# Peptides against a protein of PDB entry 6FBK, part 2

Target 1, 90 residues: chain A of PDB entry 6FBK
Amino acid sequence: EDTGVRVELAEEDHGRKSTIALRLWVEDPKKLKGKPKDNGAIEFTFDLEKETPDEVAQEMIESGFFHESDVKIVAKSIRDRVALIQWRRE

## One batch from the design tools (peptide; made by RFdiffusion4, then SolubleMPNN; aimed at target 1 T45; its pose is not in this set)

Design b1_p11_3_s3
Fold by OpenDDE base, seed 5:
Structure b1_p11_3_s3 (fold): chain B 90 residues (1-90), chain A 11 residues (1-11)
Amino acid sequence: as target 1 above (90 residues)
Amino acid sequence: MRKHKFKVLPL
């Protein structure tokens, strides 16, 4: 499902680290219920062993990047990308 | 407590 939020690797993943650098941005704001901050992209590291997409999404909401009503769609966008990265590592 | 440092890139 197209969440309207795009998440990509911000660095090459050689499958050697438990952490990955991600870049997230809004591709289709119409898919969001609220209005996100007007950012080009948000870069952050994600620990594949210690963190969850929901926790990171909630932190983004608390930081004011997205409206609380969009926490699940943001979490899903991160989850979907992380899953793809994990599948590529196997 | 924030665990992540979010780097905001310009448009």
Scores: peptide ipSAE 0.670, ipTM 0.894, DockQ to the pose 0.738
OpenDDE base, seeds 1, 2, 3, 4: peptide ipSAE 0.667, 0.662, 0.666, 0.661; ipTM 0.894, 0.892, 0.898, 0.889

Design b1_p11_4_s2
Fold by OpenDDE base, seed 5:
Structure b1_p11_4_s2 (fold): chain B 90 residues (1-90), chain A 11 residues (1-11)
Amino acid sequence: as target 1 above (90 residues)
Amino acid sequence: MPKKKFKVTPL
């Protein structure tokens, strides 16, 4: 499913650390119920062992980047990318 | 826990 939210690696992943650098941005705003606070790429680190897509998405909502109604779609976009990265490490 | 840091950059 296309969430309209794109997530990519912000830095090269050598598969050595449990932390990865990600970049997230809205590619198709029509998929969102609300309008994002700003039009840009959000860069952040993600700890594969300590953090979850839902928790990070919730933090983004609390920070005002997205509307509360879009928390699940944001979380899904992060989850899907993280899964792909983990599969590449195997 | 401290708030997560987010950096916004232009597309």
Scores: peptide ipSAE 0.723, ipTM 0.904, DockQ to the pose 0.823
OpenDDE base, seeds 1, 2, 3, 4: peptide ipSAE 0.722, 0.722, 0.722, 0.723; ipTM 0.904, 0.904, 0.904, 0.904

Design b1_p11_4_s4
Fold by OpenDDE base, seed 5:
Structure b1_p11_4_s4 (fold): chain B 90 residues (1-90), chain A 11 residues (1-11)
Amino acid sequence: as target 1 above (90 residues)
Amino acid sequence: MKKKTFKVTPL
């Protein structure tokens, strides 16, 4: 399913660390219920062993980047990308 | 967990 939110690696992944650098931005705002605060790419690190897409998405909401009603769609976008990265490492 | 740092950059 297309969430309208894109997530890509912000740095090359060598598969050595449990932490990856990600970049997230809205590609199709019509998929969101609320309107994002800014129209830019959000860069952040993601610990594959300690963090979860839901927790990170929730913190983005608390930081004011997205409306609370869009927490699940944001979390899904992160989850989907993380899964692809993990599969690529195998 | 410690609060995450988010950096916003232009598209």
Scores: peptide ipSAE 0.728, ipTM 0.909, DockQ to the pose 0.884
OpenDDE base, seeds 1, 2, 3, 4: peptide ipSAE 0.726, 0.726, 0.727, 0.726; ipTM 0.909, 0.909, 0.910, 0.908

Design b1_p11_5_s3
Fold by OpenDDE base, seed 3:
Structure b1_p11_5_s3 (fold): chain B 90 residues (1-90), chain A 11 residues (1-11)
Amino acid sequence: as target 1 above (90 residues)
Amino acid sequence: MRKRTFRVTRL
């Protein structure tokens, strides 16, 4: 499903390390229940072995990037991209 | 709980 939130690799992935650099931004704000406070791309690292999309999404909420009602949408966006990256590594 | 680093770049 199109979440309206886009997540991409911020670096080339050679499939050698457990951490990846990601970039996340809102592409279609109408898909969100709340209004994002900013219109920028959020860059962060993600540990494929230790971290979960839900944890990272919650941290984004607590940092004020998104409304609490959109935590699951943000988490799904991260999860979907991470899954694609992992599938490409196999 | 550790503080996560987020860097914001303007689109």
Scores: peptide ipSAE 0.675, ipTM 0.888, DockQ to the pose 0.743
OpenDDE base, seeds 1, 2, 4, 5: peptide ipSAE 0.673, 0.674, 0.673, 0.674; ipTM 0.886, 0.887, 0.891, 0.887

Design b1_p11_5_s4
Fold by OpenDDE base, seed 3:
Structure b1_p11_5_s4 (fold): chain B 90 residues (1-90), chain A 11 residues (1-11)
Amino acid sequence: as target 1 above (90 residues)
Amino acid sequence: MKKREFKVTKL
């Protein structure tokens, strides 16, 4: 499903570390219920072993990047990218 | 929740 939120690796992944750098931004704001604060790319680290997309999404909400109603959409966008990265590591 | 660092850059 196209969430309207794009997530990409912010660094090359050699499949050796549990922590990766990600970059997230809104590609289609119509897919979101709320209006994002800014139209920028959000870069952050993600621990593949210790963290979950839902928790990171919640942290983004608390930081004011997205409306609370869009937490699941944001979480899904992160989850989908993380899953792809994990599959490529296999 | 944790205090996570977010780096924002304009597109």
Scores: peptide ipSAE 0.693, ipTM 0.893, DockQ to the pose 0.765
OpenDDE base, seeds 1, 2, 4, 5: peptide ipSAE 0.690, 0.692, 0.691, 0.692; ipTM 0.892, 0.891, 0.892, 0.889

Design b1_p11_6_s1
Fold by OpenDDE base, seed 5:
Structure b1_p11_6_s1 (fold): chain B 90 residues (1-90), chain A 11 residues (1-11)
Amino acid sequence: as target 1 above (90 residues)
Amino acid sequence: MKRKFVVRPKP
């Protein structure tokens, strides 16, 4: 499902470390229930071994980037990208 | 520790 939120690698992934840099931004704001506070790309580090997409999404909400009603759609966007990255590493 | 978020221009 298209979340309207895009997540991409902010760096090349050589598949050697558990930490990756990601960028997340809204492509289709109509898919969100709330209005994001920013219109940029949010850059952050994600640890493939220690962290979960839901935890990161919750931290984005707490930081004020998204409305609480959109936590699951943001988490799904991160999860989907992380899955693709993991599949490419296999 | 709070997570570090950096806002960049959209690609």
Scores: peptide ipSAE 0.769, ipTM 0.934, DockQ to the pose 0.912
OpenDDE base, seeds 1, 2, 3, 4: peptide ipSAE 0.766, 0.766, 0.768, 0.766; ipTM 0.934, 0.934, 0.934, 0.934

Design b1_p11_6_s2
Fold by OpenDDE base, seed 4:
Structure b1_p11_6_s2 (fold): chain B 90 residues (1-90), chain A 11 residues (1-11)
Amino acid sequence: as target 1 above (90 residues)
Amino acid sequence: MKRVFRVTPKP
């Protein structure tokens, strides 16, 4: 399902670390309820064993990148990419 | 600690 938010690896994943570098940006702002800050691509580190997409999305809202009403769509975008990365590591 | 976010140009 197209969330309008894209998430990609910011570095090559060799499957060695529990942490990965991700890059997240808005492709289709019409799919969001609020107006995002949208200054560009947001880069961050994600721990595959300790962190959750929902918590990271909430931190993005608190930092002012997205409106609180879009927390679930942002979290889903991160979750979908993380799931794909984990499946490829198997 | 507060999470570090870095903003870069879109690909």
Scores: peptide ipSAE 0.723, ipTM 0.924, DockQ to the pose 0.904
OpenDDE base, seeds 1, 2, 3, 5: peptide ipSAE 0.719, 0.722, 0.721, 0.720; ipTM 0.924, 0.924, 0.924, 0.924

Design b1_p11_6_s4
Fold by OpenDDE base, seed 5:
Structure b1_p11_6_s4 (fold): chain B 90 residues (1-90), chain A 11 residues (1-11)
Amino acid sequence: as target 1 above (90 residues)
Amino acid sequence: MKRKFIVLPKP
């Protein structure tokens, strides 16, 4: 499923650390229920062992980047990218 | 502590 939200690595992943840097931005705002902040990409660190996509998505909403109604679509975009990163590490 | 989010400018 295409969420309209894109998530990419903000750094090269050497597969050594549990922490990675991610970059997230909206490619298709029409797929969101609410209107997100009109800004560029958002960079953040993600701990593969300690954190969850749902937690990060909720924190983004609390920070005002996205509407509450879009928490699941944002979380899914992060989850999908994290899954790919973990697959590549195997 | 609050999570740090770095906002990049649009291209």
Scores: peptide ipSAE 0.709, ipTM 0.915, DockQ to the pose 0.756
OpenDDE base, seeds 1, 2, 3, 4: peptide ipSAE 0.707, 0.707, 0.708, 0.706; ipTM 0.915, 0.914, 0.915, 0.914

Design b1_p11_7_s1 (failed a check: a repeat of another design)
Amino acid sequence: MKRKFIVLPKP

Design b1_p11_8_s1
Fold by OpenDDE base, seed 5:
Structure b1_p11_8_s1 (fold): chain B 90 residues (1-90), chain A 11 residues (1-11)
Amino acid sequence: as target 1 above (90 residues)
Amino acid sequence: MKRTFKVLPKP
């Protein structure tokens, strides 16, 4: 499912550490219920062992990047990318 | 600690 939110690696993943750098941005704002801030990409670290997509999405909303109604699609976007990264590491 | 979010310039 296309969430309208894109998430990519912000660095080369050598598969050695649990922490990765991610970059997230809105590709199709019409997919969102609320109006996000008109920002560029958001860069952040994600610990594959300790953190969850839902936690990060909630923190993004608390920071004002997205409306609370869009927490699930933001979380899904992160989850989908993380799953792909983990698949590549196998 | 609060998570750090770095906002990049819009292309």
Scores: peptide ipSAE 0.691, ipTM 0.907, DockQ to the pose 0.744
OpenDDE base, seeds 1, 2, 3, 4: peptide ipSAE 0.690, 0.689, 0.690, 0.690; ipTM 0.907, 0.907, 0.906, 0.906

Design b1_p11_8_s2
Fold by OpenDDE base, seed 5:
Structure b1_p11_8_s2 (fold): chain B 90 residues (1-90), chain A 11 residues (1-11)
Amino acid sequence: as target 1 above (90 residues)
Amino acid sequence: MKKTFKVLPKP
């Protein structure tokens, strides 16, 4: 499913660390219920062992990047990318 | 601790 939110690696993943650097941005704003801030990509680290997509998405909402009604779609975009990264490590 | 988010400039 296309969430309209794109998430990519911000750096090469050598599969050595449990922490990865991600970059997230809105590719299709019409997929979102609210109107996110019109800024560039958001870069952040993600701990594969300690953090969850839902928790990180919630943090983004609290920081004002997205409307609360879009927390699930943001979380899904992160989850989907993280899953792909983990599959590549196997 | 509060997570840090770095916002890049929009191209």
Scores: peptide ipSAE 0.708, ipTM 0.914, DockQ to the pose 0.754
OpenDDE base, seeds 1, 2, 3, 4: peptide ipSAE 0.705, 0.705, 0.705, 0.706; ipTM 0.914, 0.914, 0.914, 0.914

Design b1_p11_8_s4
Fold by OpenDDE base, seed 5:
Structure b1_p11_8_s4 (fold): chain B 90 residues (1-90), chain A 11 residues (1-11)
Amino acid sequence: as target 1 above (90 residues)
Amino acid sequence: MKRKFKVLPKP
């Protein structure tokens, strides 16, 4: 499912660390219920062993990047990318 | 600790 939110690696993944740098931005704002802040991509570190997409999405909302109604769509975007990265590491 | 988010400028 296309969430309208894009998540990509902000660095090369050598498959050695549990942490990865991610970049997230809105590609199709029409797929969001609320209006996110009109800014560029958001970069952040994600710990594959300790953190969850839902937790990160909640923190983004608390920081004011997205409306609370879009927490699940943001979390899904992160989850889908993380899953893909993990599959590539296998 | 609060998560650090780095906001990049739009292309």
Scores: peptide ipSAE 0.697, ipTM 0.910, DockQ to the pose 0.759
OpenDDE base, seeds 1, 2, 3, 4: peptide ipSAE 0.695, 0.693, 0.696, 0.693; ipTM 0.910, 0.909, 0.910, 0.909

## One batch from the design tools (peptide; made by RFdiffusion4, then SolubleMPNN; aimed at target 1 S63; its pose is not in this set)

Design b1_p12_1_s1 (failed a check: near_copy:native)
Amino acid sequence: MKRKFIVSPEVP

Design b1_p12_3_s1
Fold by OpenDDE base, seed 5:
Structure b1_p12_3_s1 (fold): chain B 90 residues (1-90), chain A 12 residues (1-12)
Amino acid sequence: as target 1 above (90 residues)
Amino acid sequence: MKRVFKVLPKPE
């Protein structure tokens, strides 16, 4: 499903470390229930072994980037990209 | 510690 939120690698992944740099931004704000901040892409580090998409999404909301009603779709966008990265590492 | 989020400029 198209969440309206895009997540990409902010760096080349050589598959050597558990930490990756991700970039997240809104492509289609109509998909979101709340009104997100009108920001550019958000870059952050994600530890594939220690962190979860849901916790990161919650932290984004606490930081004011997204409305609380959109935590699940933000988390899903991160999860889907992380899963793809993990699959490519196999 | 708080998670660090780096906000990039919105493309114009």
Scores: peptide ipSAE 0.681, ipTM 0.897, DockQ to the pose 0.726
OpenDDE base, seeds 1, 2, 3, 4: peptide ipSAE 0.679, 0.679, 0.679, 0.679; ipTM 0.896, 0.896, 0.896, 0.896

Design b1_p12_4_s3
Fold by OpenDDE base, seed 2:
Structure b1_p12_4_s3 (fold): chain B 90 residues (1-90), chain A 12 residues (1-12)
Amino acid sequence: as target 1 above (90 residues)
Amino acid sequence: AAPKRTFRVTRF
């Protein structure tokens, strides 16, 4: 399902390290229950071995990027991209 | 309370 949230690699992944750089932004705000304050891309690092999409989504909400009601949709967006990256590494 | 994660924002 299309979450309306786009997540992409912010760097080329050579599959050599456990950490990756990601960029996240809203493509379709109508898919969200809340209204994001700014229109832009959020860049962050993600440890494929130690961190979870749910944790990162919660941290984004705590930082004020998204409404608390959208934690699951944000987490799903990150999860889907992370899964794709991991699949490509194999 | 300092944030645990660093987020860099680039506005369109």
Scores: peptide ipSAE 0.656, ipTM 0.866, DockQ to the pose 0.763
OpenDDE base, seeds 1, 3, 4, 5: peptide ipSAE 0.636, 0.637, 0.652, 0.636; ipTM 0.857, 0.857, 0.863, 0.856

Design b1_p12_5_s2
Fold by OpenDDE base, seed 5:
Structure b1_p12_5_s2 (fold): chain B 90 residues (1-90), chain A 12 residues (1-12)
Amino acid sequence: as target 1 above (90 residues)
Amino acid sequence: KPKRKFIVLPKP
């Protein structure tokens, strides 16, 4: 499903590290229940072994990037990209 | 826990 939130690698992945840099931004704000801040892309590090999409999404909410009602849609966007990256590494 | 670092890039 199209969450309206896009997540991409912020760096080339050589499959050597457990840590990757991701970039997240809103492509379709009407798919979100709340109104996110009008920011550009958000870049952050994600540890494939230690962190979860839900925890990162919660931290984004706490930082004020998204409304609490959109935590699951944000988490899903991260999860889907992470899964794809993991599949490509195998 | 330490606060996660988020880098906000300029909006095109």
Scores: peptide ipSAE 0.710, ipTM 0.894, DockQ to the pose 0.807
OpenDDE base, seeds 1, 2, 3, 4: peptide ipSAE 0.709, 0.708, 0.709, 0.708; ipTM 0.893, 0.893, 0.894, 0.893

Design b1_p12_6_s4
Fold by OpenDDE base, seed 5:
Structure b1_p12_6_s4 (fold): chain B 90 residues (1-90), chain A 12 residues (1-12)
Amino acid sequence: as target 1 above (90 residues)
Amino acid sequence: KAPRKFVVLPKP
């Protein structure tokens, strides 16, 4: 499902480390219930072994990037990208 | 927990 939030690798992934750099931005704001900050892409690291999409999404809400009503859609966008990265590593 | 570092890039 199209979440309206796009997540991409911010670096090349050679499958050698558990930490990856991700870039996230709103592609279709109509898919969000709240109104996020009018930002460009947000870059952050994600530890494939220690962190979860839900935790990172919550931290984004706490930082004010998204409304609490959109935590699940943000988490899903991260989860979907992480899953693709994991599948490509196998 | 320590706050996560988020780097906001400029909009194109």
Scores: peptide ipSAE 0.710, ipTM 0.911, DockQ to the pose 0.803
OpenDDE base, seeds 1, 2, 3, 4: peptide ipSAE 0.709, 0.709, 0.710, 0.709; ipTM 0.910, 0.910, 0.910, 0.910

Design b1_p12_7_s1
Fold by OpenDDE base, seed 5:
Structure b1_p12_7_s1 (fold): chain B 90 residues (1-90), chain A 12 residues (1-12)
Amino acid sequence: as target 1 above (90 residues)
Amino acid sequence: KPKRKFIVLPKP
């Protein structure tokens, strides 16, 4: 499903590290229940072994990037990209 | 826990 939130690698992945840099931004704000801040892309590090999409999404909410009602849609966007990256590494 | 670092890039 199209969450309206896009997540991409912020760096080339050589499959050597457990840590990757991701970039997240809103492509379709009407798919979100709340109104996110009008920011550009958000870049952050994600540890494939230690962190979860839900925890990162919660931290984004706490930082004020998204409304609490959109935590699951944000988490899903991260999860889907992470899964794809993991599949490509195998 | 330490606060996660988020880098906000300029909006095109």
Scores: peptide ipSAE 0.710, ipTM 0.894, DockQ to the pose 0.803
OpenDDE base, seeds 1, 2, 3, 4: peptide ipSAE 0.709, 0.708, 0.709, 0.708; ipTM 0.893, 0.893, 0.894, 0.893

## One batch from the design tools (peptide; made by RFdiffusion4, then SolubleMPNN; aimed at target 1 T45; its pose is not in this set)

Design b2_p13_3_s4
Fold by OpenDDE base, seed 5:
Structure b2_p13_3_s4 (fold): chain B 90 residues (1-90), chain A 13 residues (1-13)
Amino acid sequence: as target 1 above (90 residues)
Amino acid sequence: MKVKRKFTVLPKP
């Protein structure tokens, strides 16, 4: 599914550590219900063992990056990228 | 106490 939100690695993944650096940005704002801030890419770390995409998305809402109605689509964007990264590590 | 996540906003191209 094209969420309109893009998530990419912010660093080279050597597959050695449980934490990864990610960048997230809005590619198609029409896919979102709310009005996200017109920011550049948001860079953050994600712990593959301790954190979930839903929790991170909620924290983004709390930080004011997205409207609460878009928490699930943001979480899905993160989840899809994380899954891809994990598949490549296998 | 929950540590607040750090989000770094990069410049928009």
Scores: peptide ipSAE 0.693, ipTM 0.889, DockQ to the pose 0.636
OpenDDE base, seeds 1, 2, 3, 4: peptide ipSAE 0.690, 0.692, 0.691, 0.691; ipTM 0.887, 0.888, 0.887, 0.888

Design b2_p13_6_s3
Fold by OpenDDE base, seed 5:
Structure b2_p13_6_s3 (fold): chain B 90 residues (1-90), chain A 13 residues (1-13)
Amino acid sequence: as target 1 above (90 residues)
Amino acid sequence: MKVKKTFTVLPKP
């Protein structure tokens, strides 16, 4: 499902680290319930061992990037990309 | 103690 939120690798993944750099941005704001800040891409690290998409999404909400009603769609966007990265590592 | 996550906003194209 297209969430309207794009998540991509911000660095080349050699499959050696448990942490990856991600870049997230709104591609289609119509998919969101709230109005996100008109930001550029948000760059952050994601620890495949310690972090979860839901917790990271929640921290983004708390930082003011998205409305609380969009936590699930943001989390899904991160989850879907992380899954693809992990599958590619196999 | 948990370190606060850092989010870096890049310039919008």
Scores: peptide ipSAE 0.685, ipTM 0.886, DockQ to the pose 0.685
OpenDDE base, seeds 1, 2, 3, 4: peptide ipSAE 0.684, 0.684, 0.684, 0.684; ipTM 0.884, 0.885, 0.885, 0.885

Design b2_p13_6_s4 (failed a check: a repeat of another design)
Amino acid sequence: MKVKRKFTVLPKP

Design b2_p13_7_s4
Fold by OpenDDE base, seed 5:
Structure b2_p13_7_s4 (fold): chain B 90 residues (1-90), chain A 13 residues (1-13)
Amino acid sequence: as target 1 above (90 residues)
Amino acid sequence: MKVKKEFKVLPKP
C-alpha cells in the first residue's frame, strides 16, 4: 500500500546491528489527513529489538511532525520498511 | 526512565 510516506535506510545496513538509521519524508501529502510540517526528511534510529513502528510514530506526533489522525499511516510506513530490511537480513 | 527519542530534521531539498 502506498502510504504517501517514504522510509529509507539512512545508512548502509550490514545486518550486524540491532539498531538501524532511517530517513522518513512525505512523498504525497494528499494521502495524509492532517497537514504535516513542511520539513525535510526526518532522520532517526530504530531499535529492531526495543522499538515498534507504532510507538515511534506516536513519538513523531508528540514532536509535532504529523497530526494525531495520521499515526497509523506513519506507523505502517515505518513497519513496511522495517519488514523489508529484516527480510533482507535473512 | 525512557529516553526521549531524537529526531533530526534534514534541510528540505
Scores: peptide ipSAE 0.684, ipTM 0.882, DockQ to the pose 0.706
OpenDDE base, seeds 1, 2, 3, 4: peptide ipSAE 0.682, 0.682, 0.682, 0.682; ipTM 0.880, 0.881, 0.880, 0.881

## One batch from the design tools (peptide; made by RFdiffusion4, then SolubleMPNN; aimed at target 1 G40 T45 V56 F65; its pose is not in this set)

Design b2_p14_4_s3
Fold by OpenDDE base, seed 5:
Structure b2_p14_4_s3 (fold): chain B 90 residues (1-90), chain A 14 residues (1-14)
Amino acid sequence: as target 1 above (90 residues)
Amino acid sequence: MKRKHDFKVLPKPA
């Protein structure tokens, strides 16, 4: 599903460590219910073993990057990318 | 596990 939010690796993943660098940005703001802040990509580290997309998304909302109504769409975007990365590591 | 706030905002593409 097209969430309108893009999440990509900010580094080459060799499947060596549990932490990965990700970049997240809005490609289609119309897919979001709220109006996210107009800034560039958000780069962050994601721990594949300790963190969840929902928790990270919630942190982003609390940080003011997105409206609270978009927490699920942001979480899904992260989840989908993480799932793909996990799949490629298998 | 809760994460520590660490979000780096990159420059918006021109």
Scores: peptide ipSAE 0.655, ipTM 0.878, DockQ to the pose 0.728
OpenDDE base, seeds 1, 2, 3, 4: peptide ipSAE 0.651, 0.653, 0.654, 0.652; ipTM 0.874, 0.876, 0.876, 0.875

Design b2_p14_6_s1 (failed a check: near_copy:native)
Amino acid sequence: RPRRTFRVSPEVPA

Design b2_p14_6_s2 (failed a check: near_copy:native)
Amino acid sequence: KAKRTFKVSPVVPE

Design b2_p14_7_s1
Fold by OpenDDE base, seed 5:
Structure b2_p14_7_s1 (fold): chain B 90 residues (1-90), chain A 14 residues (1-14)
Amino acid sequence: as target 1 above (90 residues)
Amino acid sequence: RRFRGKFRVLPKPA
């Protein structure tokens, strides 16, 4: 489903590292319950072995990027992209 | 938990 939050690779993935660079930004703010900051893309590394979408999403909220009510939406966006990346690595 | 530096905000394109 369209979460209104887009997550993309910040670099080409060669499937070598357990970490990936991601960029996340809001495409459709009306799909979010809260009012996220009007920022550009948020770039960050995601450790495929150690981190979870839910925890990273929570960290983003604690950092002030999103409202707590949108944690699951953000987490899903990250999860969906990560899953896609992992599928492509197969 | 410390998140300083973990998330880098890029400029919003014009």
Scores: peptide ipSAE 0.705, ipTM 0.906, DockQ to the pose 0.555
OpenDDE base, seeds 1, 2, 3, 4: peptide ipSAE 0.704, 0.704, 0.705, 0.703; ipTM 0.905, 0.906, 0.905, 0.905

Design b2_p14_8_s1
Fold by OpenDDE base, seed 2:
Structure b2_p14_8_s1 (fold): chain B 90 residues (1-90), chain A 14 residues (1-14)
Amino acid sequence: as target 1 above (90 residues)
Amino acid sequence: MVKTKRRTFKVTPL
């Protein structure tokens, strides 16, 4: 399902590191309940072994990028991309 | 660039 939030690799994944660089941005703001204050791409690292999409999404909210009501949709967007990356690694 | 206790977020224009 379309979350309205797009997540892509910010760097090429060679499948060597547990840490990947991701870039996240809003494609369809109508899918979100809150209005993002910044309309840019958010780049961050994600540890495939230690971190969870939900915790990262919560940190984004604490940083002021998204409204608290959108935590799950943001987390889902990250989760979906991470799943695809892991799938391609196998 | 936004730094939190746990994470760094780099924001770039689309």
Scores: peptide ipSAE 0.662, ipTM 0.882, DockQ to the pose 0.819
OpenDDE base, seeds 1, 3, 4, 5: peptide ipSAE 0.659, 0.661, 0.660, 0.662; ipTM 0.880, 0.881, 0.881, 0.881

## One batch from the design tools (peptide; made by RFdiffusion4, then SolubleMPNN; aimed at target 1 E43; its pose is not in this set)

Design b2_p15_2_s2
Fold by OpenDDE base, seed 4:
Structure b2_p15_2_s2 (fold): chain B 90 residues (1-90), chain A 15 residues (1-15)
Amino acid sequence: as target 1 above (90 residues)
Amino acid sequence: KKKRVFKVLPLEEVR
């Protein structure tokens, strides 16, 4: 399902590192319950083996990027992209 | 808590 939140690679993935750079931004704010404070793209690193989308989403909430009520939709957005990346690495 | 580094970029740069 479309979360209204887009997540893309910030770098080329050669499948050699467990850590990747991601960019996350809101494409459809109507899908969110809260209003994001920023309208930019959030760039961050993600360890495919050690970290979870839910954990990172929680950290984004704590940093004030999203409302607490939107943690699950943000996590799902990250999860969906991470899954695609992992599947492509096979 | 481990503080994660987040960098905010203009949307014009990523689209």
Scores: peptide ipSAE 0.730, ipTM 0.912, DockQ to the pose 0.859
OpenDDE base, seeds 1, 2, 3, 5: peptide ipSAE 0.729, 0.730, 0.730, 0.730; ipTM 0.912, 0.912, 0.912, 0.911

Design b2_p15_3_s4
Fold by OpenDDE base, seed 2:
Structure b2_p15_3_s4 (fold): chain B 90 residues (1-90), chain A 15 residues (1-15)
Amino acid sequence: as target 1 above (90 residues)
Amino acid sequence: KKKRVFKVLPLSEVL
């Protein structure tokens, strides 16, 4: 399902390291229950081996980027992109 | 725990 939240690589992935740089931004705010405090793209590093989308999403909520009720939709957005990246690496 | 670093960029730089 389209979460309305877009996640893309912030760098070219050569499949060499476990960490990747991602950018996340809202494409369709109507899909979110809360109002994001910012309308920019959030860039962050994600460890493909040690971290989980849910953990990162929670940290975004704690940082005030999204409402707590939107944690799962944010997590799904990250998860979907991560899965795609991993599939392409194989 | 260590706080994750989040960098915010204007959409003009990603779109």
Scores: peptide ipSAE 0.742, ipTM 0.919, DockQ to the pose 0.904
OpenDDE base, seeds 1, 3, 4, 5: peptide ipSAE 0.741, 0.741, 0.742, 0.742; ipTM 0.918, 0.919, 0.919, 0.919

Design b2_p15_4_s1 (failed a check: near_copy:native)
Amino acid sequence: RPKRVFKVSPEVPVS

